Peptides against a protein of PDB entry 4LZF. Designs and how they scored, part 50

Target 1, 155 residues: chain A of PDB entry 4LZF
Amino acid sequence: GGRLVVFPNGTRKELSADGQTVKVMFFNGDVKHTMPDQRVIYYYAEAQTTHITYPDGMEVLQFPNNQTEKHFPDGRKEITFPDQTVKTLHPDGREESVLTDGTIIQLNPDGSKVIQFNTGQREIHTADFKRREYPDGTVKTVYSDGRQETQYPTG

## One batch from the design tools (peptide; aimed at target 1 F27)

Design b2_p28_6_s3 (made by RFdiffusion4, then SolubleMPNN; from b2_p28_6, 14 letters changed)
Fold by OpenDDE base, seed 5:
Structure b2_p28_6_s3 (fold): chain B 155 residues (1-155), chain A 28 residues (1-28)
Amino acid sequence: as target 1 above (155 residues)
Amino acid sequence: SAENQKLIDLRKELEEESKKFLEELAKE
């Protein structure tokens, strides 16, 4: 059968009969499950937050506001916000947000920004200009000095 | 976040305390 150990501080440890699952119920209400696949599921009772760690270094955080964060072994982070926007933080400092309408917003380490609209239009923001690219090949550029340029599609 | 770090620190404290008890039990 399973084993139950009760510690003097009130923490309890339950071992499955096969020894493959360990459940620790801490005196503060936190719960830690170690699974047969070696993933660890930790529940923070006060914060109502679940933290899953995987043997490969993957981590998943689930917050009470329905935000979910994935921490990948390569250092990448993926945040799913309550509004279902997904933001990816890359180790190089690049950030990408995917909106629910399919719009993709990319923030580059150099401060430039690229918006891929769900309409197929793309907008590029740099220190020097804002550029709108249209599906037909038209490109409109507004430079920081106020100059505007339109490039028409080449046939 | 600072909040996440507090949670992590709390977890470490709780896990370390539990580890000490397990070590004591193993000596008996």
Scores: peptide ipSAE 0.090, ipTM 0.672, DockQ to the pose 0.045
OpenDDE base, seeds 1, 2, 3, 4: peptide ipSAE 0.049, 0.052, 0.051, 0.078; ipTM 0.588, 0.603, 0.636, 0.660; seed 1 fails the geometry check

Design b2_p28_6_s4 (made by RFdiffusion4, then SolubleMPNN; from b2_p28_6, 15 letters changed)
Fold by OpenDDE base, seed 1:
Structure b2_p28_6_s4 (fold): chain B 155 residues (1-155), chain A 28 residues (1-28)
Amino acid sequence: as target 1 above (155 residues)
Amino acid sequence: MEEVQKLIELRQELIKESEEFKKELAEE
């Protein structure tokens, strides 16, 4: 008991019998699905990209190179790159990248950078210094003026 | 026709954003 409407421009609209599912096939090859759960799925034929919009404001983008982007209602964005690196952009301006090897790179709104290496070492970059923290408690600092300091663990 | 145009515009914006993010990652 579904309905098919064909428009003069070649666009086709298919409605389910209950009217809860709507499929629009545009003349350019793009497709729009409206689902019973109120999500809308856009397929861009030329770009081979899928864009899903949810009623809560979430959006999901799927690109042909396997990149996926999630846009959260709170303004946060999460990007999964083809290499499976995940980058999160926070509303406060902080950015975090999680690499496949477990390394975490954090960019802070003040311009500082923190790298948590998979080895357990941590590196902090500021305008004034670069600091390397080692798992044994050793801390090495190189200041912008070229001065170097090493702090050894106590104990 | 209007709906198609809106989709095309949205697509271009989203593609641009994606490319910018890829560039940022490459610079890290």
Scores: peptide ipSAE 0.042, ipTM 0.644, DockQ to the pose 0.026
OpenDDE base, seeds 2, 3, 4, 5: peptide ipSAE 0.028, 0.019, 0.028, 0.029; ipTM 0.548, 0.530, 0.545, 0.615; seeds 3, 4 fail the geometry check

Design b2_p28_7 (made by RFdiffusion4)
Pose (drawn by RFdiffusion4):
Structure b2_p28_7 (pose): chain A 155 residues (1-155), chain P 28 residues (1-28)
Amino acid sequence: as target 1 above (155 residues)
Amino acid sequence: AAALAAARAASAAALAAVVARLDAKTAA
């Protein structure tokens, strides 16, 4: 039916009957679970933070302010902030944010960006211009040289 | 009490190192 082992230093280990699951309760209050599928779940007592390591290389952190950070094996990092905005950082420097109101912000490493407002408008920033596109088909552009352009809808 | 406080500080430092390592991987 399993075993409990208590070490002189106060650390406790609990093994399942099949030995597949191991739970370690460290003397400092930290808790580690090792699962049969080799997932490791570590709870940091003082920091109140959970770190989960998956066999496929994925790592997940859960912070006490309810922020979650996911680290994919390829280097991608996904952050879910407490407000539930999801921000994805790519190793090449691109950043994408999907806010709960529906706004999407795409930032390129060269500094250019595309913003998709929940209102249906779209904004493009490049080295040459800032552009706003409207649902009615109107396009408004401000160029680096200061000129401003309005492209009216066909209708 | 002192040994417990030191161990909790070391555990917090280890968490910071994990965060730093994961951030460095994303920045590569």

Design b2_p28_7_s1 (made by RFdiffusion4, then SolubleMPNN; from b2_p28_7, 15 letters changed)
Fold by OpenDDE base, seed 4:
Structure b2_p28_7_s1 (fold): chain B 155 residues (1-155), chain A 28 residues (1-28)
Amino acid sequence: as target 1 above (155 residues)
Amino acid sequence: SAELEAARKKAVEELQERVAALEAKTKA
């Protein structure tokens, strides 16, 4: 059979009969649940936050504001915000946000920004210019010095 | 937001430290 250990402080530890599942219910309401697949589910009662750790190093955080974070073993992070925007933080410093309308915002380590609009337009921001690319192949560039250039598609 | 991420990371670390302290009492 399983085992139940009750500590003097009120913490309870439940062990399954096979020893593969361990549930610790802390006196403060926090819960640690170790599963047969070796994932550990932490519930922080005060913070109302769920934290799942996997044996491969992946972590999943669920916050009370409906934000979810996935921390991958390679250092990549994927954040799903309450508004359902998904932001990916790459180990190289690149950040990508996918908005609910399909717009993709990329922040590059060099400080440049690329916006891929759901309309098919793309906007590139650098220290030197802002460039708008249109689906028809037209490209409009506004340079930091105020110059403007339009490149027309080759027909 | 990088600030929001940092704040959340810190919060999780604080929670993990708290749990670790509680767990130390259960490894008897």
Scores: peptide ipSAE 0.100, ipTM 0.713, DockQ to the pose 0.061
OpenDDE base, seeds 1, 2, 3, 5: peptide ipSAE 0.031, 0.032, 0.075, 0.030; ipTM 0.595, 0.588, 0.695, 0.593

Design b2_p28_7_s2 (made by RFdiffusion4, then SolubleMPNN; from b2_p28_7, 16 letters changed)
Fold by OpenDDE base, seed 3:
Order: structure tokens, then C-alpha cells, then sequence
Structure b2_p28_7_s2 (fold): chain B 155 residues (1-155), chain A 28 residues (1-28)
């Protein structure tokens, strides 16, 4: 019930019997699938990369090194690196990385940085200081002028 | 379908640029 069209350049187009799936096999080995849910799956043979586009404007890239990228319609980008670190790039310029050990690193547009360690410690970096907050309530600050301050927990 | 072919070739070229960016990726 399906239909196959073979073009002079070697490209082949397959239509499913229900007409809901279209597969184009290009002469260079690339493949395009149009699915019933209107997602389009591109496979680039030379690059061994898959590119999926969704009707809502979302895009997913899958690279041969196991890196994946999600490009959201709002401009946000989520990158899963081969080591499984997940980095989110926000439209406002903020970046967040979640490490496999649960550590969260936030880079802010103003250049400040916040690290939430898996141990419960937090480190804040600004133009004026680096500050370490400990689970027991101790706070240590090193200011850019070299001054150091320790704040002890209140009993 | 030459039009379809050309459209895919263009997209492939753009994707190659994205792959090149992987070489400069920063480990966390």
C-alpha cells in the first residue's frame, strides 16, 4: 500500500500506506522523516547527527559524541554534555550548570557566580568579595581589598 | 526533487557549524 518514488539523482521518497509518514533518503545518505505528529527528523549521514524539529518551534540536536542540545521556543538552550552535566543558557544571559554530583553553578549576567555544593556549602563570587557559607552557619568572606571576615553562628 | 535536496544541503552546512562548536566546548 505504500509508495516509492525514485528520482534521477538517486534520492528516494517513501510514503506510508496511510500517508502519515514520509521518508526521504537523499543520495548522500541523509534521511528525512516526517512523522504523524508533525515532528521532522533529519539525519545527517556525514556528521552522524540527528536534528529533530517540532511544530512548536522546539529543536533537538543529537551529536555522535552523545552531546544533546534542546533549543526551546523561548530562546532557552539546554545542553547535556557527554559527561552528563546539564547546562542551561537563559535568554537573559544567566547560565546554570548542574553537575552529576548535584553541584549547581550559576553565572549571572552581572558577572557574579554562585556555587551550591552538594555538601550544603555555598560560595558567592562578586566584584567585591568571595563568600563561603557553611552548613553550621559560619560565613567566611574574603574581600577584594584583602580583608577577611568570619561570622560565627548565633547559638 | 531538487528543491528539497538543496534545502537539506543548506541545513546540513549550518549543522556542520554547530558540530565545530563542540571542539571548543568547556567541561564543567
Amino acid sequence: as target 1 above (155 residues)
Amino acid sequence: DEELKKAREKSKEELKKKIEELDAKTAA
Scores: peptide ipSAE 0.029, ipTM 0.609, DockQ to the pose 0.128
OpenDDE base, seeds 1, 2, 4, 5: peptide ipSAE 0.028, 0.026, 0.023, 0.025; ipTM 0.625, 0.614, 0.587, 0.585; seed 4 fails the geometry check

Design b2_p28_7_s3 (made by RFdiffusion4, then SolubleMPNN; from b2_p28_7, 16 letters changed)
Fold by OpenDDE base, seed 5:
Structure b2_p28_7_s3 (fold): chain B 155 residues (1-155), chain A 28 residues (1-28)
Amino acid sequence: as target 1 above (155 residues)
Amino acid sequence: MEELERARKEAVEELKKRVAELEAKTAA
């Protein structure tokens, strides 16, 4: 059969008969559940948050507000916010956000920003300029010195 | 967004600390 260990502080540890499942119920209500597939599920009672760790180093956090966070072994992080925006943090420092309306925001390690609007317009932010590209081929650039340039489509 | 990011990171670290503390008390 299984085994139950009760600690003086009230924490309980349940071991399955096959030894493949371990459930620790901490005195504060938190739970640690080690599964046969070696994933570990932490439940934080006060925060109502679930934290799953996988043998390969993957981690998944589930918050009560429906936010989900994935930590990949390569250092990448993917965050799904309550509004369903998905933000990806890359190990090279690049960040990408996909909004529910289809807008994509990219932050580059050099500090530049690119916004791909759902309208097909694209906006590029650098240290030197802010540029708006329109679907018709028009490009408007505002430089940091205040100069403005408009490039009209050819044709 | 940045405020949310900071709060998230802090919260995660706090949770990890809590687990570590509890596990230390139940080591067998």
Scores: peptide ipSAE 0.056, ipTM 0.686, DockQ to the pose 0.062
OpenDDE base, seeds 1, 2, 3, 4: peptide ipSAE 0.036, 0.036, 0.044, 0.052; ipTM 0.611, 0.617, 0.679, 0.687

Design b2_p28_7_s4 (made by RFdiffusion4, then SolubleMPNN; from b2_p28_7, 18 letters changed)
Fold by OpenDDE base, seed 5:
Structure b2_p28_7_s4 (fold): chain B 155 residues (1-155), chain A 28 residues (1-28)
Amino acid sequence: as target 1 above (155 residues)
Amino acid sequence: MEELEKARKESVEELKKIIEELEAKTRA
């Protein structure tokens, strides 16, 4: 059968009969649960946060405000915010946010920014200019020196 | 949003330390 160890401080350790599951319930309310698949589930009682670690290095964080974070073994992070915006942080420093309205915001490692609006318009921010591209083919550019250029569609 | 990310990362690391310290007592 399983084993239950009760420590003097109130911490409890439960071992499954097969030894594949270990649950530690700490006196402070925190819980550490080691699963047969070697996932480790941490629950932090005061923070009401769940943290799952996987053998391959994957980590999942669940916060009480409904934010979820996935930390991938390759270094990529995916954050789902309470408003359901999804932000991906790539190992190369690129960041992408997908808003609920369909807008996509990309931050590049060089500091440039690209916004793909749900309307089909795109805005590009670089050190040298801000550019707005319209679905009809019109392109408006404001350069860092204050110069403005409008390129009209050819038809 | 960025401030929330930073604060939470630091918080999780602190929380892990708490569990590690508690586990050390259970292995004695």
Scores: peptide ipSAE 0.058, ipTM 0.672, DockQ to the pose 0.061
OpenDDE base, seeds 1, 2, 3, 4: peptide ipSAE 0.026, 0.026, 0.028, 0.044; ipTM 0.599, 0.586, 0.624, 0.656; seed 2 fails the geometry check

Design b2_p28_8 (made by RFdiffusion4)
Pose (drawn by RFdiffusion4):
Structure b2_p28_8 (pose): chain A 155 residues (1-155), chain P 28 residues (1-28)
Amino acid sequence: as target 1 above (155 residues)
Amino acid sequence: SAKTVTVYGTAAERAAAAARVAAVEAAL
């Protein structure tokens, strides 16, 4: 029915009966669980932070302010802020934010962006112009040369 | 079967470790 091992330094180790799960309670208050499927869960006592490493290469961090960061094996990084905005950073430099109100912001490495407002409007920023598209079909554009254009709805 | 317990270290080393753990818990 399992074992408890206490080391001279004060670190404690608990093994399950089948030896598949190991729990390490370090002298400094940190706690590590190694699961049968080889997930490693590490709790940092002082920082009050959890780091989980998955066998597939994924890593997850849980910060005490309830911020969660997920690192995917391919290099993608997904952040859930406390407000529950989800921001995704791609290795190529693209960034996408999905806010809870429904706004989506897409940022390209070249600096261009597309903003999708929860109000149904869409805004596109490029090197040549800033454009706003409206639900009624109206399109308003400001060009780099300062000209402004309004494309009226067919109706 | 019951859980087995293995303890390493002299009585003095165990007392020192207990004090060290207690000091760390108080700091947290």

Design b2_p28_8_s1 (made by RFdiffusion4, then SolubleMPNN; from b2_p28_8, 11 letters changed)
Fold by OpenDDE base, seed 3:
Structure b2_p28_8_s1 (fold): chain B 155 residues (1-155), chain A 28 residues (1-28)
Amino acid sequence: as target 1 above (155 residues)
Amino acid sequence: SAMEVVVYGSEEEREAAAKRIAEVKAAL
């Protein structure tokens, strides 16, 4: 059968009968699980946060507010916010947010911003202009100098 | 096979631990 080890400080260690699962219950309420697939699940009792470390170097953080963070081995981070917005942070400095309504917001390393609205409209922000592209092919540009330009679809 | 329980500590700590384990088992 399994083995339970109880330490004087109140820490407990449970070993499965097959030896593939180890559970340590620390005196402070923290819990560490080593799983057969070699993932390590650590629960921080005070913070009520779960930290999972995978053998490939992936890490997952689960916060008490239902926020989840995935840290990929390539340096990419994916944050799922409590409102279910998903933000991806790329190693090159690019950031992408996908809103629950399907709107996509891209922040580029050069400081430009692109918003793809769920309506099919697209807005591009640069140092020189803001441009709105409409599904019908109309394009409205407001330049930093205050000049405005409207391009109509060639019908 | 029954789980083996190993308790480290003084006799008093072992008795206290055994009592707590028995209480937990009775509550399950």
Scores: peptide ipSAE 0.041, ipTM 0.469, DockQ to the pose 0.396
OpenDDE base, seeds 1, 2, 4, 5: peptide ipSAE 0.037, 0.039, 0.020, 0.031; ipTM 0.651, 0.563, 0.464, 0.487

Design b2_p28_8_s2 (made by RFdiffusion4, then SolubleMPNN; from b2_p28_8, 16 letters changed)
Fold by OpenDDE base, seed 2:
Structure b2_p28_8_s2 (fold): chain B 155 residues (1-155), chain A 28 residues (1-28)
Amino acid sequence: as target 1 above (155 residues)
Amino acid sequence: GPMEVIVYGSEEERAEAAKKIAEIAAKL
């Protein structure tokens, strides 16, 4: 059978019969649960936050406001906001946000920004211009000097 | 098999812990 160890301070440790599951309930309400798959689930009672660590180095944070953060071993971070927007922070410094309407916003390390609209239009922001690309192949560019250019699709 | 319960502390603490454990066990 399993084992339950109760400490004087109120901390409890539960051991499964197979020894593969360990649950520690700390006196402060925190919980540490080691699972057979070697993931460790921490619950921080005061913060009401769940922190899961995986043996491959993956970490998952679940916040009380329904925000979820995934920390990948490669340094990538994925944040799911309460509104279900998903933001990915890449190791190269690129940031990508996927909105619930399907719009994708990319921030590049060079400071440029690309918006892929759900309509198929794309907007590119650089230091030198803003460019709007339309599904029909039309491209409108507004340069930083105020010059405007329209490129029509080649028929 | 049955859960083995090991309680450290005073007799009073052990008795209180045993009571709490029994209450939890009754809810499972």
Scores: peptide ipSAE 0.092, ipTM 0.546, DockQ to the pose 0.371
OpenDDE base, seeds 1, 3, 4, 5: peptide ipSAE 0.073, 0.072, 0.080, 0.009; ipTM 0.521, 0.542, 0.516, 0.384

Design b2_p28_8_s3 (made by RFdiffusion4, then SolubleMPNN; from b2_p28_8, 17 letters changed)
Fold by OpenDDE base, seed 2:
Structure b2_p28_8_s3 (fold): chain B 155 residues (1-155), chain A 28 residues (1-28)
Amino acid sequence: as target 1 above (155 residues)
Amino acid sequence: SAMEVEVYGSEEERKKAAEKIEEIKKKL
């Protein structure tokens, strides 16, 4: 059978019968749970936050508002907001947001921005221009000097 | 069946339990 150790301060340590699972319930309500796959689940009672650490260095934070953050070993972060928008922060400074409607917003390290609309339209923002690309191949460019260009698909 | 080990102890056993808790916390 499993083993339960109860300390005088109310802290409890549970060991599974196979010894592969260890659960420590601290007197303050915090919980540390070591799983057979060596992931460690921390529950911080005051913050109501769950923190999962994996052997490969991945970390997952789960907040009480249903926000989830994944910290990858390569330095990438993935944030799932309560509205189910997913934001990825890349180590190179690139940011990508995927909205629930399928729109993708990319922020590049050079300050450029790309919006891929769910309609198939694409908008590119640079220091020099804004460009709108249409599914039919039409491209409209508005330059910072106010000049406008329209490129039609070569049929 | 989980064997429940209740450490109801002397001040020394409580101290040892506290030390073990601190050791567990340091390994957190």
Scores: peptide ipSAE 0.033, ipTM 0.567, DockQ to the pose 0.226
OpenDDE base, seeds 1, 3, 4, 5: peptide ipSAE 0.027, 0.029, 0.030, 0.015; ipTM 0.471, 0.452, 0.460, 0.411

Design b2_p28_8_s4 (made by RFdiffusion4, then SolubleMPNN; from b2_p28_8, 19 letters changed)
Fold by OpenDDE base, seed 4:
Structure b2_p28_8_s4 (fold): chain B 155 residues (1-155), chain A 28 residues (1-28)
Amino acid sequence: as target 1 above (155 residues)
Amino acid sequence: GAMEVEVFGSEEEREKAAKEIEEIKKKL
């Protein structure tokens, strides 16, 4: 059968009958689960936060505000915000946010920004200009000096 | 099967429990 170990401080350790699952319930309400798949689930009672560690080095954090963070072994981080926006942080410093409306916002390491709107319009922000690209091929550029250019599609 | 329940009451069991908790805490 399973085994329950009760410690004098109120901490409890539950062992499954097969020995593949270990649950430690700490006196403070924290919980540690070691699963058969070797993932470890930590629950921090005061913070109401769940932290899952995987054998491959992946980590998942679940916060009480419904934010979820995934830490990939390659150094990539994926944040799902409470509003369901998904932000990916790349090891090269590139950031991508996918909004619930389908808009994609890319922040590049050079400080440039690209917005792909759900309408098919694209906006590019650099130190030198802001450019709006339209689905019809029209491109409007506003330069930092206040100059404006419109490029029409070559029909 | 029935779950076996161990309750530590002795000083030796308390020391063992304390060490086990400390080892678990090092992984937290």
Scores: peptide ipSAE 0.041, ipTM 0.497, DockQ to the pose 0.332
OpenDDE base, seeds 1, 2, 3, 5: peptide ipSAE 0.029, 0.028, 0.042, 0.021; ipTM 0.442, 0.363, 0.513, 0.398; seed 3 fails the geometry check

## One batch from the design tools (peptide; aimed at target 1 Y42)

Design b2_p29_3 (made by RFdiffusion4; failed a check: the pose's geometry)
Pose (drawn by RFdiffusion4):
Structure b2_p29_3 (pose): chain A 155 residues (1-155), chain P 29 residues (1-29)
Amino acid sequence: as target 1 above (155 residues)
Amino acid sequence: MTLEELEEAIAEAPFEEARELLREYNRKK
């Protein structure tokens, strides 16, 4: 039916009957679970933070303010903020934010960006211009040289 | 470091260091 082991330093270990699951309760209040599938779940007592390592290389952190950070094996990092905005950082420097209201912000490492507003408008920023596209088909552009252009809808 | 040593070290390390030690622990596992 399993075992409990208590070490002189106060650390406790609990093994399942099949030995597949191990739970370690450290003297400092930290808790580690090792699962049969080799997932490791670590709870940091003082920081109140959970760190989960998956066998495929994925790591997940849960912070006490309810922020979650996911690290994918390829280097991608996904952050769920408390407000539930999801921000994805790619190793090449691209950033994409999907906010709960529906706004999407795509930032390129060269500094260019595309913003998709929940209102249906789209904004593009490049080295040459800032452009706004409207649902009615109107396009408004401000160029680096200061000129402004309005492209009216066909209709 | 062995697995046992890493477990002891993680219990005593500051939080940011403990996180790096946990990664080392998982590579060694």

Design b2_p29_3_s1 (made by RFdiffusion4, then SolubleMPNN; from b2_p29_3, 11 letters changed)
Fold by OpenDDE base, seed 5:
Structure b2_p29_3_s1 (fold): chain B 155 residues (1-155), chain A 29 residues (1-29)
Amino acid sequence: as target 1 above (155 residues)
Amino acid sequence: MSLEELEEEISRAPFEKALELLKEYVKLM
């Protein structure tokens, strides 16, 4: 059978019959739960935050506002905001946000920005220009010097 | 001290000492 140990300070340790599951409930309400799959679940009672660590090095944070953060072993971080926007931070410094409407916003390490609108329009921001690409093939560029160029689709 | 060793110490410690150790525990988590 399972084993329950209650310590004088109020901390409780529960062990499964097979010993593969260990749950420690600290006197302050914090919880550490070790699972058979080697996943460890931490619950911070004051912050109401859950932190899950995986054997492969992945980590998942769940916040009380329903924000979720995934920390991948490769250094990538994925944040799901309460509004369901998903932001990915890449190890190279690139950031990508996917909005609920399907719009994708990419921030590049060089400071350039690309917006892929759900309408099929694409906007590129660089130090030198802002460019709008339309689904019909029209491209409008506004250069930093104020010059404007419109490229029409090859008919 | 390993995290596991610290957990055992926290679990057995008086409340005041456990609270102190828990601060270190959280840093190791």
Scores: peptide ipSAE 0.035, ipTM 0.611, DockQ to the pose 0.167
OpenDDE base, seeds 1, 2, 3, 4: peptide ipSAE 0.028, 0.031, 0.034, 0.024; ipTM 0.551, 0.569, 0.608, 0.574

Design b2_p29_3_s2 (made by RFdiffusion4, then SolubleMPNN; from b2_p29_3, 11 letters changed)
Fold by OpenDDE base, seed 2:
Structure b2_p29_3_s2 (fold): chain B 155 residues (1-155), chain A 29 residues (1-29)
Amino acid sequence: as target 1 above (155 residues)
Amino acid sequence: MSIEELEKKIAEAPFEEALKLLRELVKLL
């Protein structure tokens, strides 16, 4: 059968009969639940936060405000905000935010920013210019010196 | 749903479904 261990401090440890599941209820209200697949669920009572760890090093955090964070073994992080925006932080320093309207915002390690609008327009921000690319092939560039250039699609 | 039933479903589920089920499991803990 299963085993229950009650510690003097009030912490309880429950083991399944097969030994595949372990639940620890800490005296402070925290819970640790080890699953058969070796995933571990932590519930932090004070923070009301759920933390899941996977054997491959993946981690998932769920916050009380409905924010979810995925921490990948390669160092990538994916944050789903309460508004359902998804932000990915890449190990190379690139950040990408996908908005609910389909707009994608990229922050590159070189400091450049790229916005892919849901309309098909693209905006590129660099130290030297802001460039707007239109679906028809028109490109408008505003340089840091105030110069403006429009490139028209070749017919 | 029992904890055991949820555990089994979580073990068998794709990541996103597992995450949803894990949230439910935590509520039962």
Scores: peptide ipSAE 0.025, ipTM 0.425, DockQ to the pose 0.035
OpenDDE base, seeds 1, 3, 4, 5: peptide ipSAE 0.016, 0.023, 0.000, 0.023; ipTM 0.381, 0.374, 0.201, 0.373; seed 4 fails the geometry check

Design b2_p29_3_s3 (made by RFdiffusion4, then SolubleMPNN; from b2_p29_3 with T2S A9K F15Y R19L N26V R27E K29L)
Fold by OpenDDE base, seed 1:
Structure b2_p29_3_s3 (fold): chain B 155 residues (1-155), chain A 29 residues (1-29)
Amino acid sequence: as target 1 above (155 residues)
Amino acid sequence: MSLEELEEKIAEAPYEEALELLREYVEKL
């Protein structure tokens, strides 16, 4: 049969009959659930946050505001914001945000920024210029010195 | 505290308390 251990501090440990599931209910209301698949589910009662750890090193945080964070074993992080924007933090320092309208915002390790609009337009920001690329092949560049250049598509 | 006793206490403690136990153990090494 299952076992229930009650500690003097009020913490309770419940063991399944097969020994594959362990549930610890801490005195502060936190819960730790060890599952047969070796994932561990932490519930932090005060923060109302769920933290899942997987055997491969994956971690998932679920916040009460519906934000979700995934920490991948390769060091990548993926944040789903309450508005459903998804931000990926890459180990190389690159950041990518995908908006609900399909716009993609990329921040590169060199400090450059690329915005891929849902209209097919692209905007590139560097230390030296801002460039707007249009679907028709038109490119407009504004340089840091104030010079402006327009390149027209080869018709 | 033995390492085994520490592991048991950490397993039975909330995260913040577990961190404190770890710090205390390292300081006594």
Scores: peptide ipSAE 0.047, ipTM 0.568, DockQ to the pose 0.167
OpenDDE base, seeds 2, 3, 4, 5: peptide ipSAE 0.023, 0.018, 0.040, 0.023; ipTM 0.538, 0.463, 0.501, 0.454

